# Designs tried in a protein design run: peptides against a protein of PDB entry 3ZN8. Part 6

Target 1, 125 residues: chain A of PDB entry 3ZN8
Amino acid sequence: LEEYDKIQKKMEDVMEGKGKLTLRDVYAQIIALRKMGPLSKVLQHIPGLGIMLPTPSEDQLKIGEEKIRRWLAALNSMTYKELENPNIIDKSRMRRIAEGSGLEVEEVRELLEWYNNMNRLLKMV

## One batch from the design tools (peptide; made by RFdiffusion4, then SolubleMPNN)

Design b1_p9_1_s2 (from b1_p9_1, 6 letters changed)
Fold by OpenDDE base, seed 3:
Structure b1_p9_1_s2 (fold): chain B 125 residues (1-125), chain A 9 residues (1-9)
Amino acid sequence: as target 1 above (125 residues)
Amino acid sequence: LPELLKLLS
């Protein structure tokens, strides 16, 4: 709960142009949410989510949970410098992270693209 | 988190 509140404040600061969201922030959020249990249980604790998004199917929840697990493996294989400044992650770094996490390079690229899209979205709101 | 789920889909 404390880590979730910290990332929420960080998101607000980013929206106000006072900083940027980092992969460290993303990591902290994922860990905080996972302490609540599997993705299905986490979603049950988010009021109003069903109003904003259609209720995911059981299969979609399983896919989402697996994706989060894989992204955590990637994040755990990054250096602190990479977590703070994801833009430094080149093809060589992506390959190292993929090998260290047991993922495909494409999965690491997907995480970085997701991060970039999220950071852009937060700055626009 | 709603934004997270949108991007995961």
Scores: peptide ipSAE 0.031, ipTM 0.662, DockQ to the pose 0.387
Fold by OpenDDE base, seed 2:
Structure b1_p9_1_s2 (fold): chain B 125 residues (1-125), chain A 9 residues (1-9)
Amino acid sequence: as target 1 above (125 residues)
Amino acid sequence: LPELLKLLS
């Protein structure tokens, strides 16, 4: 809970233009959420999500859970410098991360694209 | 957090 609150505060700061969301922050958030239980339980604890998003099917939850596990593997294969500064991750680094995590390069690229989109979204809000 | 999950879906 304390770690979750720290991450939420940091996200709020980023939304206010104070600081930068990094992949380290993403990693910490995923780990904090995982401590709350499976994705299905996490979703149930998010106020308003059930109003904004259709209730995920069991299959969608399984797919989401697997995707999170894969992204954690990728994040665990990154260096500290890469986690703090994801923009340094070039094609060579992506390939190394993919090989180290047992993922396709495209999956690592997808994670980075997701991060970039998230960071842009937080700055626009 | 809600935004993070929206992008995962």
Scores: peptide ipSAE 0.031, ipTM 0.659, DockQ to the pose 0.436
Fold by OpenDDE base, seed 1:
Structure b1_p9_1_s2 (fold): chain B 125 residues (1-125), chain A 9 residues (1-9)
Amino acid sequence: as target 1 above (125 residues)
Amino acid sequence: LPELLKLLS
């Protein structure tokens, strides 16, 4: 819960323009969520989310868990500099990360695209 | 990740 609170404060700071979401923040958030248990249990602990989100099928949960594991593998293969400043990740870095994580380059690209989309969304709030 | 998206939004 303490880690979760830190992440929430960080997100609030980003939304207020006091900070920037980094992949380090993403990593911390994923880890914090996973410490709460499987995705199914995490969803149950988020008030209102269980009401607003259709209960994902068991297959959807499995897909989600696999995606999280794959993204964690990618994040674990990044340097501190890359985690703090994901914009420096070029094609060469992306290939290295993919090879180090056992992922396809396209999957690493997808993670980075997701991150960029999140940053755009946070700037709109 | 829909859940992560919601936490960030």
Scores: peptide ipSAE 0.031, ipTM 0.651, DockQ to the pose 0.244
Fold by OpenDDE base, seed 5:
Structure b1_p9_1_s2 (fold): chain B 125 residues (1-125), chain A 9 residues (1-9)
Amino acid sequence: as target 1 above (125 residues)
Amino acid sequence: LPELLKLLS
């Protein structure tokens, strides 16, 4: 809970333009959520999610859980510099990360695209 | 976090 609160505060600071969201922040957030249990348990603790999103099926939860595990593998295969500055990840780095994590390059690209989109959204708020 | 969950759901 304490770690989660720190992450939330960091996210708020980023949204206020006081900082930059990095993949390190993403990693920390995922780990904090994982401490709450499986994705199904995490979703139960997120206020308003049930209002904004339909309750996911059991199959969707399994897919989501697998996706989180795969993204963690990718993040664990990144260097500190890459986690802090994901924009330096070129095709060569992306391939290395994919190979190191046992993922397809496209899956690493998907994570990076998600991150880029998230950062764009946070800058607009 | 909410955006991540949206992607996964």
Scores: peptide ipSAE 0.034, ipTM 0.657, DockQ to the pose 0.294

Design b1_p9_1_s3 (from b1_p9_1, 5 letters changed)
Fold by OpenDDE base, seed 2:
Structure b1_p9_1_s3 (fold): chain B 125 residues (1-125), chain A 9 residues (1-9)
Amino acid sequence: as target 1 above (125 residues)
Amino acid sequence: LSALLLLLS
């Protein structure tokens, strides 16, 4: 809980333009959320999500949980320098991360694209 | 939480 609160506060600081979101921050947040249980339990603790999003099917929850596991594998295959500064991840690094995580290069690319899109959104706030 | 939701989208 304390670790989760620290991560949330850091995300708020980033949203306020006081910081930069890194993949280390993403990793830490995913780990903190996983301490609350599987994705299904995490989603149950989100007030108002059931109003804005249709209750995900059991199959959608399984797909989401598998995607999280894959992204954690990718993140665990990154160096500290890559986690702190994902912009250094070139094609060679991306391939190494994919090989080390048992993922396709496209899945690693998807994670990086998501991260870049998130940082773009945070800069607009 | 917002990050995780964006992961699933």
Scores: peptide ipSAE 0.142, ipTM 0.738, DockQ to the pose 0.368; fails the geometry check
Fold by OpenDDE base, seed 1:
Structure b1_p9_1_s3 (fold): chain B 125 residues (1-125), chain A 9 residues (1-9)
Amino acid sequence: as target 1 above (125 residues)
Amino acid sequence: LSALLLLLS
């Protein structure tokens, strides 16, 4: 609960332009969500989602859980400096992270692209 | 809730 409140406050600070979302923040958020249980349980806690979106199929939930697991593997293979400043992750670092996590380089690239898209979105709000 | 929305977006 206290960890969730810290993450929420950090997200509010980022949305208010008082901070920047880092991969450390992403890691903390994923861990906090996983403490709520499987993705199916997490989705049930989102107000209005069950009204606006069809319940994901069992296969979609499995794909989502596997994606989260892979992203955690990538994040666990990053240095503290990379987590705090993902912009330093070049092709050499990306390859090292992929090799260390047992992922394809493209999967690491996808995580970084998602992160960059989130930061762009947060700057528009 | 806002943190959860970011992970799902």
Scores: peptide ipSAE 0.127, ipTM 0.729, DockQ to the pose 0.387
Fold by OpenDDE base, seed 4:
Structure b1_p9_1_s3 (fold): chain B 125 residues (1-125), chain A 9 residues (1-9)
Amino acid sequence: as target 1 above (125 residues)
Amino acid sequence: LSALLLLLS
């Protein structure tokens, strides 16, 4: 819980323009959430989510858990420099990360695209 | 909440 609160506060500071979101920050957040239990348990602790989103099916929760697991594998296959500055990840680095994580290159691309979209949104705030 | 929404979006 304490580690989660520290990471949440850091994410709030980033959302306020006081910092830059990196893949290191994403990694730390995923690990903190995983310590709370499966995605199903994490979602149960989010007030108001059941009002804003339909309750995920068991199959949707399994798909979400598998996606988190795959993203962790990709992140674990990155260098510190890549985690801190994902913009340096070219086609060669992306292929290496995919091979090292047992993922398709497209799955690594999806993670990087998601990160780029998040940084674009944070710059508009 | 906002941090988790960022991860799940």
Scores: peptide ipSAE 0.137, ipTM 0.728, DockQ to the pose 0.425
Fold by OpenDDE base, seed 5:
Structure b1_p9_1_s3 (fold): chain B 125 residues (1-125), chain A 9 residues (1-9)
Amino acid sequence: as target 1 above (125 residues)
Amino acid sequence: LSALLLLLS
């Protein structure tokens, strides 16, 4: 709970323009969520999600859990400098991260594209 | 909640 509150406060600071979302922040969030249990249990604790989104099927939950595991593998293969400033990740770094994590380069690219989209959205708020 | 929604969006 305390780790979750620290992450939430940091997200609030980022949304207020006082900070930048990093992949280190993403990593910390994923770890905090996994401490709460499987994605299925985490989703059940999100107020209003069941109103906005249909209850995910068991297969959708398995796909989500697998994606989280793959993203954690990629994050664990990044350097501290890459986690703090993902914009330095070029094609050579992406290939190294993919090789180190056992992922396709396209999966690493997808994570970085997601991160870039999140940062764009946070700057618009 | 907001941080979790960002991960799921």
Scores: peptide ipSAE 0.125, ipTM 0.724, DockQ to the pose 0.436

Design b1_p9_1_s4 (from b1_p9_1, 6 letters changed)
Fold by OpenDDE base, seed 5:
Structure b1_p9_1_s4 (fold): chain B 125 residues (1-125), chain A 9 residues (1-9)
Amino acid sequence: as target 1 above (125 residues)
Amino acid sequence: LSPLLELLS
């Protein structure tokens, strides 16, 4: 809970333009959320989610859980420098990360694109 | 709501 609160504060700071969200922050948040259990349990504990988002089907939850596991594998294969500054991740680094995590390079690219989109979203708030 | 989770879902 304490770690979750720290991450939430960090995200709020980023949304307010007071900081930068890194993949290290993303990793920490995913880990903190997963301590609550599987994705189905995590979603159930988020107040207001059911109001703001459509209720996912069981199959959608399974797909989401698998995607999280795969992205964690990718994150676990990154160096500290890459986690702190994902912009240094070039094609060679992506390939290494993919091979180390058992993912396709396209899956690593997808994670990075998701991160970039999230950063853009946070800057717009 | 976690912005991260919103984008994951």
Scores: peptide ipSAE 0.058, ipTM 0.682, DockQ to the pose 0.480
Fold by OpenDDE base, seed 3:
Structure b1_p9_1_s4 (fold): chain B 125 residues (1-125), chain A 9 residues (1-9)
Amino acid sequence: as target 1 above (125 residues)
Amino acid sequence: LSPLLELLS
């Protein structure tokens, strides 16, 4: 619960322009959510989500869980410097991360693109 | 967390 509160506060600070979302923050959030249980249980605890988003099917939840597991593998293969500043991840680093995590380079690219989109979104809110 | 989930969906 304390970790979740810290993550929530960090997200609020980023949305207010007081901080920057890093992949370390993403990692911490994923771990905190997983401690709460399966993605299905986590989604049930998010207020208002059921109103704004259709309830995901069981298959969608399974796909989401698998994607999270793969992204965790990629994150676990990154250095602290890369987690703190993902913008330094070039093609060589991306390939290393992919090889270290057993993922395709495209999957690592997808994670980084997601992060970039998320960081952009949070700055606009 | 709502924005994170929207990007995953």
Scores: peptide ipSAE 0.046, ipTM 0.685, DockQ to the pose 0.433
Fold by OpenDDE base, seed 2:
Formats: structure tokens, sequence, C-alpha cells
Structure b1_p9_1_s4 (fold): chain B 125 residues (1-125), chain A 9 residues (1-9)
């Protein structure tokens, strides 16, 4: 719970332009969520989700859980410097991360693209 | 959006 609160505060600071979202922050958030239980249980605890998003099917939840596991594998294969500054991750680093995590390079690229898009979105809010 | 929602979206 304390870890979750710290992450939430940091994300708020980023949204206010007082900080930068890093992959370390993403990692910490995922870990915090997993401590709350499976994705299905986590989703049930998100206020307003049922109003804003359609209720995911069981299959969609499984897909989401698998994606999170894969992203964690990628994040666990990154160096501290890469987690703190994802912009240094070039093709060589992506390949290393992919090999270390058992993922395709395209999956690592997808994670980085997601991060970049998220970071852009947070800066606009 | 809740940080959780943003992560899951």
Amino acid sequence: as target 1 above (125 residues)
Amino acid sequence: LSPLLELLS
C-alpha cells in the first residue's frame, strides 16, 4: 500500500510537470498492482472503470495478464540506466533485452512505444 | 485518469 501511494504521488507529479515518468516507475506500478492480485482483481478495484470501459471478457483478462508478465520480463532484463532513461535503448539494447526476456524485439519495441506515448500523454495533461 | 487506468489502457 505504501509503495502504491508513492507511485501514485510520483505519477501525479509527472502529470503536473514536476517529474518524469520512467520505466522504473512503470515497473514499480506493475509490481504494486500484482501485489494486489491478478489483473482481474485489480480491475475490480478501479473506481469508475466499469463506467468508462466495457467489462473485459475472461479471455481479454488473460491476454492482459500475459502482456503484463511479458512486459515485466522485459523490464527485469533492463539495466538501471535503461529503466531510468529509456531513451538510451537502441536496437542493440532492444535485442539484448528481448533475448534476456524471451521476447521478440518487436515486443520490446512495443513496450517502449507504449511508454513514449504514455509519457507524451501525461505531459499534455 | 487514474494511474492504474493509464497503465491498463
Scores: peptide ipSAE 0.057, ipTM 0.670, DockQ to the pose 0.432
Fold by OpenDDE base, seed 1:
Structure b1_p9_1_s4 (fold): chain B 125 residues (1-125), chain A 9 residues (1-9)
Amino acid sequence: as target 1 above (125 residues)
Amino acid sequence: LSPLLELLS
């Protein structure tokens, strides 16, 4: 919970233009969320989510959990510099990360694309 | 939007 609050504050700083969301922050957030339990339990702790979103099916939860697991594998295969500055990750780095994590390069690219989209979205809020 | 929601999207 303390780590989660720290991450929320970081996100607030990013939204206010006082900071930058990094993959290190993403990693920390995922780990913090995972400590809260399975994705199903985590979703239950999000205020208003149960009202705004239909309860995901068991299959959807499994898919989500697998995605998180795969992203963690990718993140664990990144260097500190890459986590802090994901924009330096080129094709060669993506391939290395993919090979090190047992993922397809496309999955690593998807993570990076998600990160970029997240950063853009946070700046718009 | 919750960062978690974006992870799931």
Scores: peptide ipSAE 0.082, ipTM 0.689, DockQ to the pose 0.393; fails the geometry check

Design b1_p9_2_s1 (from b1_p9_2, 4 letters changed)
Fold by OpenDDE base, seed 1:
Structure b1_p9_2_s1 (fold): chain B 125 residues (1-125), chain A 9 residues (1-9)
Amino acid sequence: as target 1 above (125 residues)
Amino acid sequence: SALLLLLAS
């Protein structure tokens, strides 16, 4: 719970332009979510999501959980410097991360693309 | 709510 509050505050600071979202922040959030239980339980605690999105099927939840596990594997294969400054991750680093995590390079690229898109969205707010 | 923004993007 304390860890979750720290993450929330960090996200608020980022949304207010007081900070930058890093992959370390992403990692911390994923870990905090997993401590809350299955993705299904996490989604149930999000106010308004059930109004905006249909309840995910069991299969959709399984796919989401598997994606989270894969992203965690990738993040666990990154160096501290890469987590704090993902912009240094080149093709060679992506390949190393993929090999270390047992993922395809494309899956690592997807994570980085998602991160970049998230940072763009946060700058627009 | 912050984590939701991460998942929703």
Scores: peptide ipSAE 0.087, ipTM 0.710, DockQ to the pose 0.504; fails the geometry check
Fold by OpenDDE base, seed 5:
Structure b1_p9_2_s1 (fold): chain B 125 residues (1-125), chain A 9 residues (1-9)
Amino acid sequence: as target 1 above (125 residues)
Amino acid sequence: SALLLLLAS
C-alpha cells in the first residue's frame, strides 16, 4: 500500500508536469499491483472502472495477465539506462530485449508504443 | 490508475 501511494504521487507529479513517466515507474507500479494479487483482484480495487468499462470476462483477464507477464519479461531484459530513458531504445536494443525476454520484436515494440502513448496522454493532462 | 486502465484495454 505504501509503495502504491508513492507511485500514485509520482504519477500525479508527472501529470502536473513536474516529472517524466519512465519504464522504471511502470515496472514499479506493475510489481506493486501484483502484490495485491492477480489482475482480477487488482481491477476490483480500481474505483469507477466498472462505470467506465464493462466488467472484463475471465478470458479477458487471462489475456491481460499474460500480457503483463510478457511485458515484465521485456522490462527485466532492459538496462537501467533504458528503463530510465526508453527513448534510447533503437532497433538493435529492441531486438536484444526481445531475444533476452523470449518475445517477438513486435511485442517489445507494442510495449514501447504503449509507453509513448501513455507519456503523451500524461503531458496533455 | 490510468496505467491499469490502459493495460486492461
Scores: peptide ipSAE 0.083, ipTM 0.704, DockQ to the pose 0.470
Fold by OpenDDE base, seed 2:
Structure b1_p9_2_s1 (fold): chain B 125 residues (1-125), chain A 9 residues (1-9)
Amino acid sequence: as target 1 above (125 residues)
Amino acid sequence: SALLLLLAS
């Protein structure tokens, strides 16, 4: 819980333009959330989720949990330098990460695209 | 968490 709160505060600082969200921060957040239990249990702790999103089906929860597992595998296959500065991840690095994680390059690209989109959104807030 | 919302989408 303490680690989660620190990560949330850092995300708030990033939204205020006081910092940059890295993949290390993303990794730490996913790990902190998983300590709360499976995705289904974590989603129950998000205030307002039931108002903003329909209750996910059991199948959607399973898909989400598998997606998290895959992204963790990718993140675990990254170097510290890549986690801190994801912009250095080129096609060669993506391929290495994919091979190391047992994922397709497209799935690694998807994670990086998600991260880039998140950072763009945070800069607009 | 905005992260979880995007992961679940």
Scores: peptide ipSAE 0.086, ipTM 0.705, DockQ to the pose 0.443
Fold by OpenDDE base, seed 4:
Structure b1_p9_2_s1 (fold): chain B 125 residues (1-125), chain A 9 residues (1-9)
Amino acid sequence: as target 1 above (125 residues)
Amino acid sequence: SALLLLLAS
């Protein structure tokens, strides 16, 4: 919980233009959230989520947990330089990460697209 | 968390 709060504060600082969100920050946040328990428990700690999104089924929670596991595998297959500066990840690096993590290249691309979308969102806020 | 919302989507 303390680690989660530190990461949330960092996210707020990034949203205020006081920092940059990296994939290292993403990794740390995923780990901190997982320490809170299963995905179901984590979702319960997000204010307003139950109002904005329908309650996920047990199967949807399992799919979500598997997605998190896959993303962690991809992140664990990245170099420090890639985690700090994901824009250096070209097609060759993406393929290496996919092979090292046991993922499809498309799944690695999806993670990078998600990260890019997050950075765009944080700059607009 | 915006991150968690995007992970769940």
Scores: peptide ipSAE 0.090, ipTM 0.709, DockQ to the pose 0.466

Design b1_p9_2_s2 (from b1_p9_2, 5 letters changed)
Fold by OpenDDE base, seed 2:
Structure b1_p9_2_s2 (fold): chain B 125 residues (1-125), chain A 9 residues (1-9)
Amino acid sequence: as target 1 above (125 residues)
Amino acid sequence: SALLLLLSQ
C-alpha cells in the first residue's frame, strides 16, 4: 500500500509537470499493482472505471494480465540506464531486450510506443 | 491509474 501511494503521488507530480515518467516508474507501478492481486481485482478497485469502461470480459482480463507479464519480462531485461532514459533504446538494444525476455522485437517496440504516447499525453495536461 | 486504463486496451 505505501509503495503504491508513493507511485500514485509521483504519477500526479508528473501529470502536474513536476517530473518525467520513466520506464522505472512504469515497472514500479506494475509491481505495486500486482501486489494488490490479479489485474481483475485491481480494475475493480479503480473508482469510475466501471462507469467509463464496459466491464472487461474474463478473457480480456486474461489477455491484459498476459500482456503485463510480457512487459515485465521486457522491463526486467532492460538496463538501469534504459529504464531511466528509454529514449536511448535503439534497434540493437530493442533486439537484445527482446532476446533476453523471449519476446518479439515488435512487442518491445509496442511497449516503447505506449510509453512515448503516455509521456506525450502527460505533457498535454 | 492511467497506466491500467491503457493496459486494459
Scores: peptide ipSAE 0.089, ipTM 0.706, DockQ to the pose 0.447
Fold by OpenDDE base, seed 4:
Formats: C-alpha cells, structure tokens, sequence
Structure b1_p9_2_s2 (fold): chain B 125 residues (1-125), chain A 9 residues (1-9)
C-alpha cells in the first residue's frame, strides 16, 4: 500500500507537469500493483472503476494478467537508458527486446505506442 | 490510472 501511494503521488506530480513519465515509472507502478494481489483485487481498490467500467469477466481478468506479465518481460529486457528514454528504441532494439522477452516485435511496439500515447495525453493536461 | 489505460486496449 505505501509503495503504491508513493507511485500514485509521483504520477500526480507528472500529471501536474512536475516531471516526465518513463518506462521505469511504469515498471514500478506495475510491480506495486502486483504486490496488492491478482488483478481482480487491484481493480477493487481503484476508486470509480465500478462506475466507469463493467465488472470484468474472469476470462478478461486472465487476459489482463497475461498482458501485464508480457509487458513486465519486455520491461525486464530493456536497458536502463531505454527505460529512461524509450524514444531511443529503434527497430534493432525492439527486435532485441522481443527476442530477450520471448515476445513478438508487435507486442513490444504496442507497449511503446501506449507509452507514447500516454505521454502525449499527459502533456495536454 | 495508467494501468487501466493499458487494460482498456
């Protein structure tokens, strides 16, 4: 709980323009959330989720857990420089990360696209 | 939450 609150506060500081969100911050958040238990328990602790999203089916929870596991594998295969500045990840680096994580290059691309989209949204706030 | 945006894709 305390590590989760520290990461949420850091995300709030980034949303306020006081910092830059990196893939290291994403990694730390995923780890903190996983320490709270399986995705089903994590979702129960997110305020307003039950109003904004239908209760996920058991199969949707399993798919979400597998996606989180795959993204952690990709993040664990990145260098410190790549985690701090994902914009340096070219096609050669994406292939290396995919091979090192046992993922398709497309799954690594999806993670990077998500990160880029999130950073664009954070700059509009 | 950033993780919710991850799971909504």
Amino acid sequence: as target 1 above (125 residues)
Amino acid sequence: SALLLLLSQ
Scores: peptide ipSAE 0.097, ipTM 0.716, DockQ to the pose 0.356; fails the geometry check
Fold by OpenDDE base, seed 5:
Structure b1_p9_2_s2 (fold): chain B 125 residues (1-125), chain A 9 residues (1-9)
Amino acid sequence: as target 1 above (125 residues)
Amino acid sequence: SALLLLLSQ
């Protein structure tokens, strides 16, 4: 609980423009959420999600768990410098991360695109 | 969490 609250507060500070979301923050959040149990249990604890989004099917939850597992493999294959500043990740770094994680380069690109979109949205709030 | 909202889309 305390580790999750620290991550939430850091996300709030980023939303207030006091910081930048990094892939280290993403990693820490994924690990904290996984300590609470399967994605199915974590989604049930998100206030308002069940009102704004239909309850995910069991198959959608399995797809989400597999996506999180693949993203953790990619994050574990990144250097500390890449996690703190993902904008330095060029095509050569993406290929190295993909090879080191057993992923396709496109899956690493998808993670980076998602991160960039998130960090843009958080700057607009 | 904004992370989980985007993973569920």
Scores: peptide ipSAE 0.085, ipTM 0.700, DockQ to the pose 0.450; fails the geometry check
Fold by OpenDDE base, seed 3:
Structure b1_p9_2_s2 (fold): chain B 125 residues (1-125), chain A 9 residues (1-9)
Amino acid sequence: as target 1 above (125 residues)
Amino acid sequence: SALLLLLSQ
């Protein structure tokens, strides 16, 4: 919970232009959320989510939970410098991360693309 | 909130 509140504050600081969302921030948030239980329980704790999104099926929750596990494997295979500044992750680094995590390079690319899109969205709010 | 919204899509 304390880690979650720190990440929310970090997201607010990024929205205010006071900072940048990093993959370390992403990692810490995923870990904080997973400590609350399975993704189904975590979704129930997000106010307004049930108004903005259709209730995910049990199969969609399982797919999401598997995606989170794979992204955690990728994040655990990153260096501190890569977590703090994902923009340094070139093709060679992506390949190393993929090999170290047991993922395809495309799955590592998808994580980085998602991160870039997220960090853009947070700067537009 | 926003992280999990994007993960659930």
Scores: peptide ipSAE 0.093, ipTM 0.710, DockQ to the pose 0.457

Design b1_p9_2_s3 (from b1_p9_2, 6 letters changed)
Fold by OpenDDE base, seed 5:
Formats: C-alpha cells, structure tokens, sequence
Structure b1_p9_2_s3 (fold): chain B 125 residues (1-125), chain A 9 residues (1-9)
C-alpha cells in the first residue's frame, strides 16, 4: 500500500504539471497494482470507477489481465533510456522490443499509443 | 488510478 500511495502521489504531481509520466512510472504502477491481487480486486479499489464504468465481466477481466501481462513483457524488453523517454522508440526499437517480448509489433505500437494518449490527457488537466 | 481507467475504457 505504501508503494502504491507513492506512485499515486507521483501521478498527481504529473497531472499538476510538476513531473513527466514515463513508461517507468507505468511499469511501477502496474507492479504495485498487481501486488494488490487480481485485476478484479484492483478495480474494486479504484474510487469512482464503479460509478463511471459498468462492472466488467469475468471474461473482460481475463482479457485485461492478459493485456497487462503482455505489456509488462514489452516493458521488460525496453532499455532504461526507452522507459524514461519513450518518444525515442522508432520503428527499429519497436521491432526489437516486439521480438524480445514475443509480441507483435502492432501490440508494442498499441502500448506506445496508449502512453502517448495518457500523457496528452495528463497535460491537459 | 488514471492508468486503470484508461485500460478499462
């Protein structure tokens, strides 16, 4: 819980423009969340999510868990420089990451696009 | 978590 709280505070600082969200931060948050248990348990602890989003089915939770596992594999295949500065990831790096993680290039691209969207949203808040 | 909200959407 302490580690999770630290990560949440950092995310708040990023949202306030006091920091930059990196893939390292994403990785740390995923790990912290997984320590809380299965994705179903994690989602139950997110304030407001149950109000804004319908309760996911068991199948949706399994799909989400698999997605997280695959993204962790991608993150584990990145260099420190890439984790800190994902914008340096070009086509060659993306292919290497995909090969190293056993993912399709499109899956790595999806992760990066998600990250970019997240960063844009955080900067607008 | 903003991360999980975006994953769930």
Amino acid sequence: as target 1 above (125 residues)
Amino acid sequence: SELLRLLAE
Scores: peptide ipSAE 0.067, ipTM 0.631, DockQ to the pose 0.460
Fold by OpenDDE base, seed 3:
Structure b1_p9_2_s3 (fold): chain B 125 residues (1-125), chain A 9 residues (1-9)
Amino acid sequence: as target 1 above (125 residues)
Amino acid sequence: SELLRLLAE
């Protein structure tokens, strides 16, 4: 809960233009969510949200969990500088990260694209 | 897909 509150505060700071969302923040968020259980189950405990959001099938949850595990492997293979400044990750760095994590380069690219999209969305809200 | 969408919200 304390970790989640820190993440929320960080997101608020980013939304106010007082901070930057990094892959380190993403890593912390993933770990916090995994400790709380599947996000869908967490959202089901929020009145109204469980009704508005479709519940993923068991198969979809398994696929999502595997994806998160693979992304964690990628994050664990990044340097501190890359985690703090993901924009420096070029094709050479992506290949190194992929090889170090046992992933395809395309999977590392997908993680970075997801991060970029999330960061853009948070800045607009 | 859906999980990734939820994480991006």
Scores: peptide ipSAE 0.065, ipTM 0.620, DockQ to the pose 0.210
Fold by OpenDDE base, seed 4:
Parts: C-alpha cells; sequence; structure tokens
Structure b1_p9_2_s3 (fold): chain B 125 residues (1-125), chain A 9 residues (1-9)
C-alpha cells in the first residue's frame, strides 16, 4: 500500500506538470496493483472508475490480467534507458523486446502506444 | 482501455 501510494503521488505530480511518467513508473504501479490481488479487487480500489465503467465480466478480467502479464514481460525485456525514455525505442529495439519477451512486435507497439497516449493525456491535465 | 483508465487515476 505504501508503494502504491508513492506511485500514485508521482502520477499526480506528473499530471500537475511536476514530472514525467516513464515506463519504469508504469512497471512499478502494475506490480503494486498486482500485489493488491486480482484485477477485480484492484478496480474496486480506484475511486470513480466504478461509476464511469461498467463492471467487467470475469472473462474480461482474465483477458486484462493476461494483457498485464504480457506487458510485464515486455517491460522486463527493456533496458533501463528504454524504461526511462521510451521515445528511444525504435523498430529494432521493439523487435528485440518482442523476441526477448516472447511477444509479437504488435503487442510491444500496443504498449508503447498506450504509454504515449497516457503521457499525452497527463500533459493536458 | 481498462488498464489505461486504471493507470490514469
Amino acid sequence: as target 1 above (125 residues)
Amino acid sequence: SELLRLLAE
């Protein structure tokens, strides 16, 4: 819980323009969330999300958990420099990460696109 | 999209 709170605070700071969200931060947050239990329980701890999103089905939760596991594999296959500055990840790096994690290149691309979208969103706040 | 929202909050 303490680790989760620290990560949340950092994300808040980023949203306020006081920092930059990195994939290292994302990794830490995912790990912290997983320690809280199944995705369903994690969702229950996020204020306001239950109001904005319908309760996911058990199948949707399983899919989400699998995606998280796959993304963690990708993150574990990145270098520290890549985690801190994902913008350096070119096609060659992306292929290496995919091969190292046992993922398709498209899955790594999806993760990076998600990160880029997140950063864009945070900068608008 | 669900994970996106989870991490955005």
Scores: peptide ipSAE 0.062, ipTM 0.626, DockQ to the pose 0.190
Fold by OpenDDE base, seed 1:
Structure b1_p9_2_s3 (fold): chain B 125 residues (1-125), chain A 9 residues (1-9)
Amino acid sequence: as target 1 above (125 residues)
Amino acid sequence: SELLRLLAE
């Protein structure tokens, strides 16, 4: 819980225009939240989430868990420098990450695109 | 968490 609070504070700082959200932050938050249990349990502990998001079905939760596992594999295949500054990930790095994680290059690209979109969104709020 | 919201979408 303490680790989760630190990551949440980091996200709040980024939303206030302080600091930068990195893939390291994403990784840390995913790990911290997963320690609370399956996604179903994690989502239940987030106040207001049920109001803002539709209640996921059990199948949707399973799909989400699989996607998170795949993204964690990609993150585990990145260097520290790549995690801290994802913008340095070029085609060669992306291919290496994909090979090291057992993923398709397109899946790594999807993760990076998701990160970029999330980072932009958080800075606008 | 905004991260979890985005993951659930």
Scores: peptide ipSAE 0.071, ipTM 0.634, DockQ to the pose 0.477

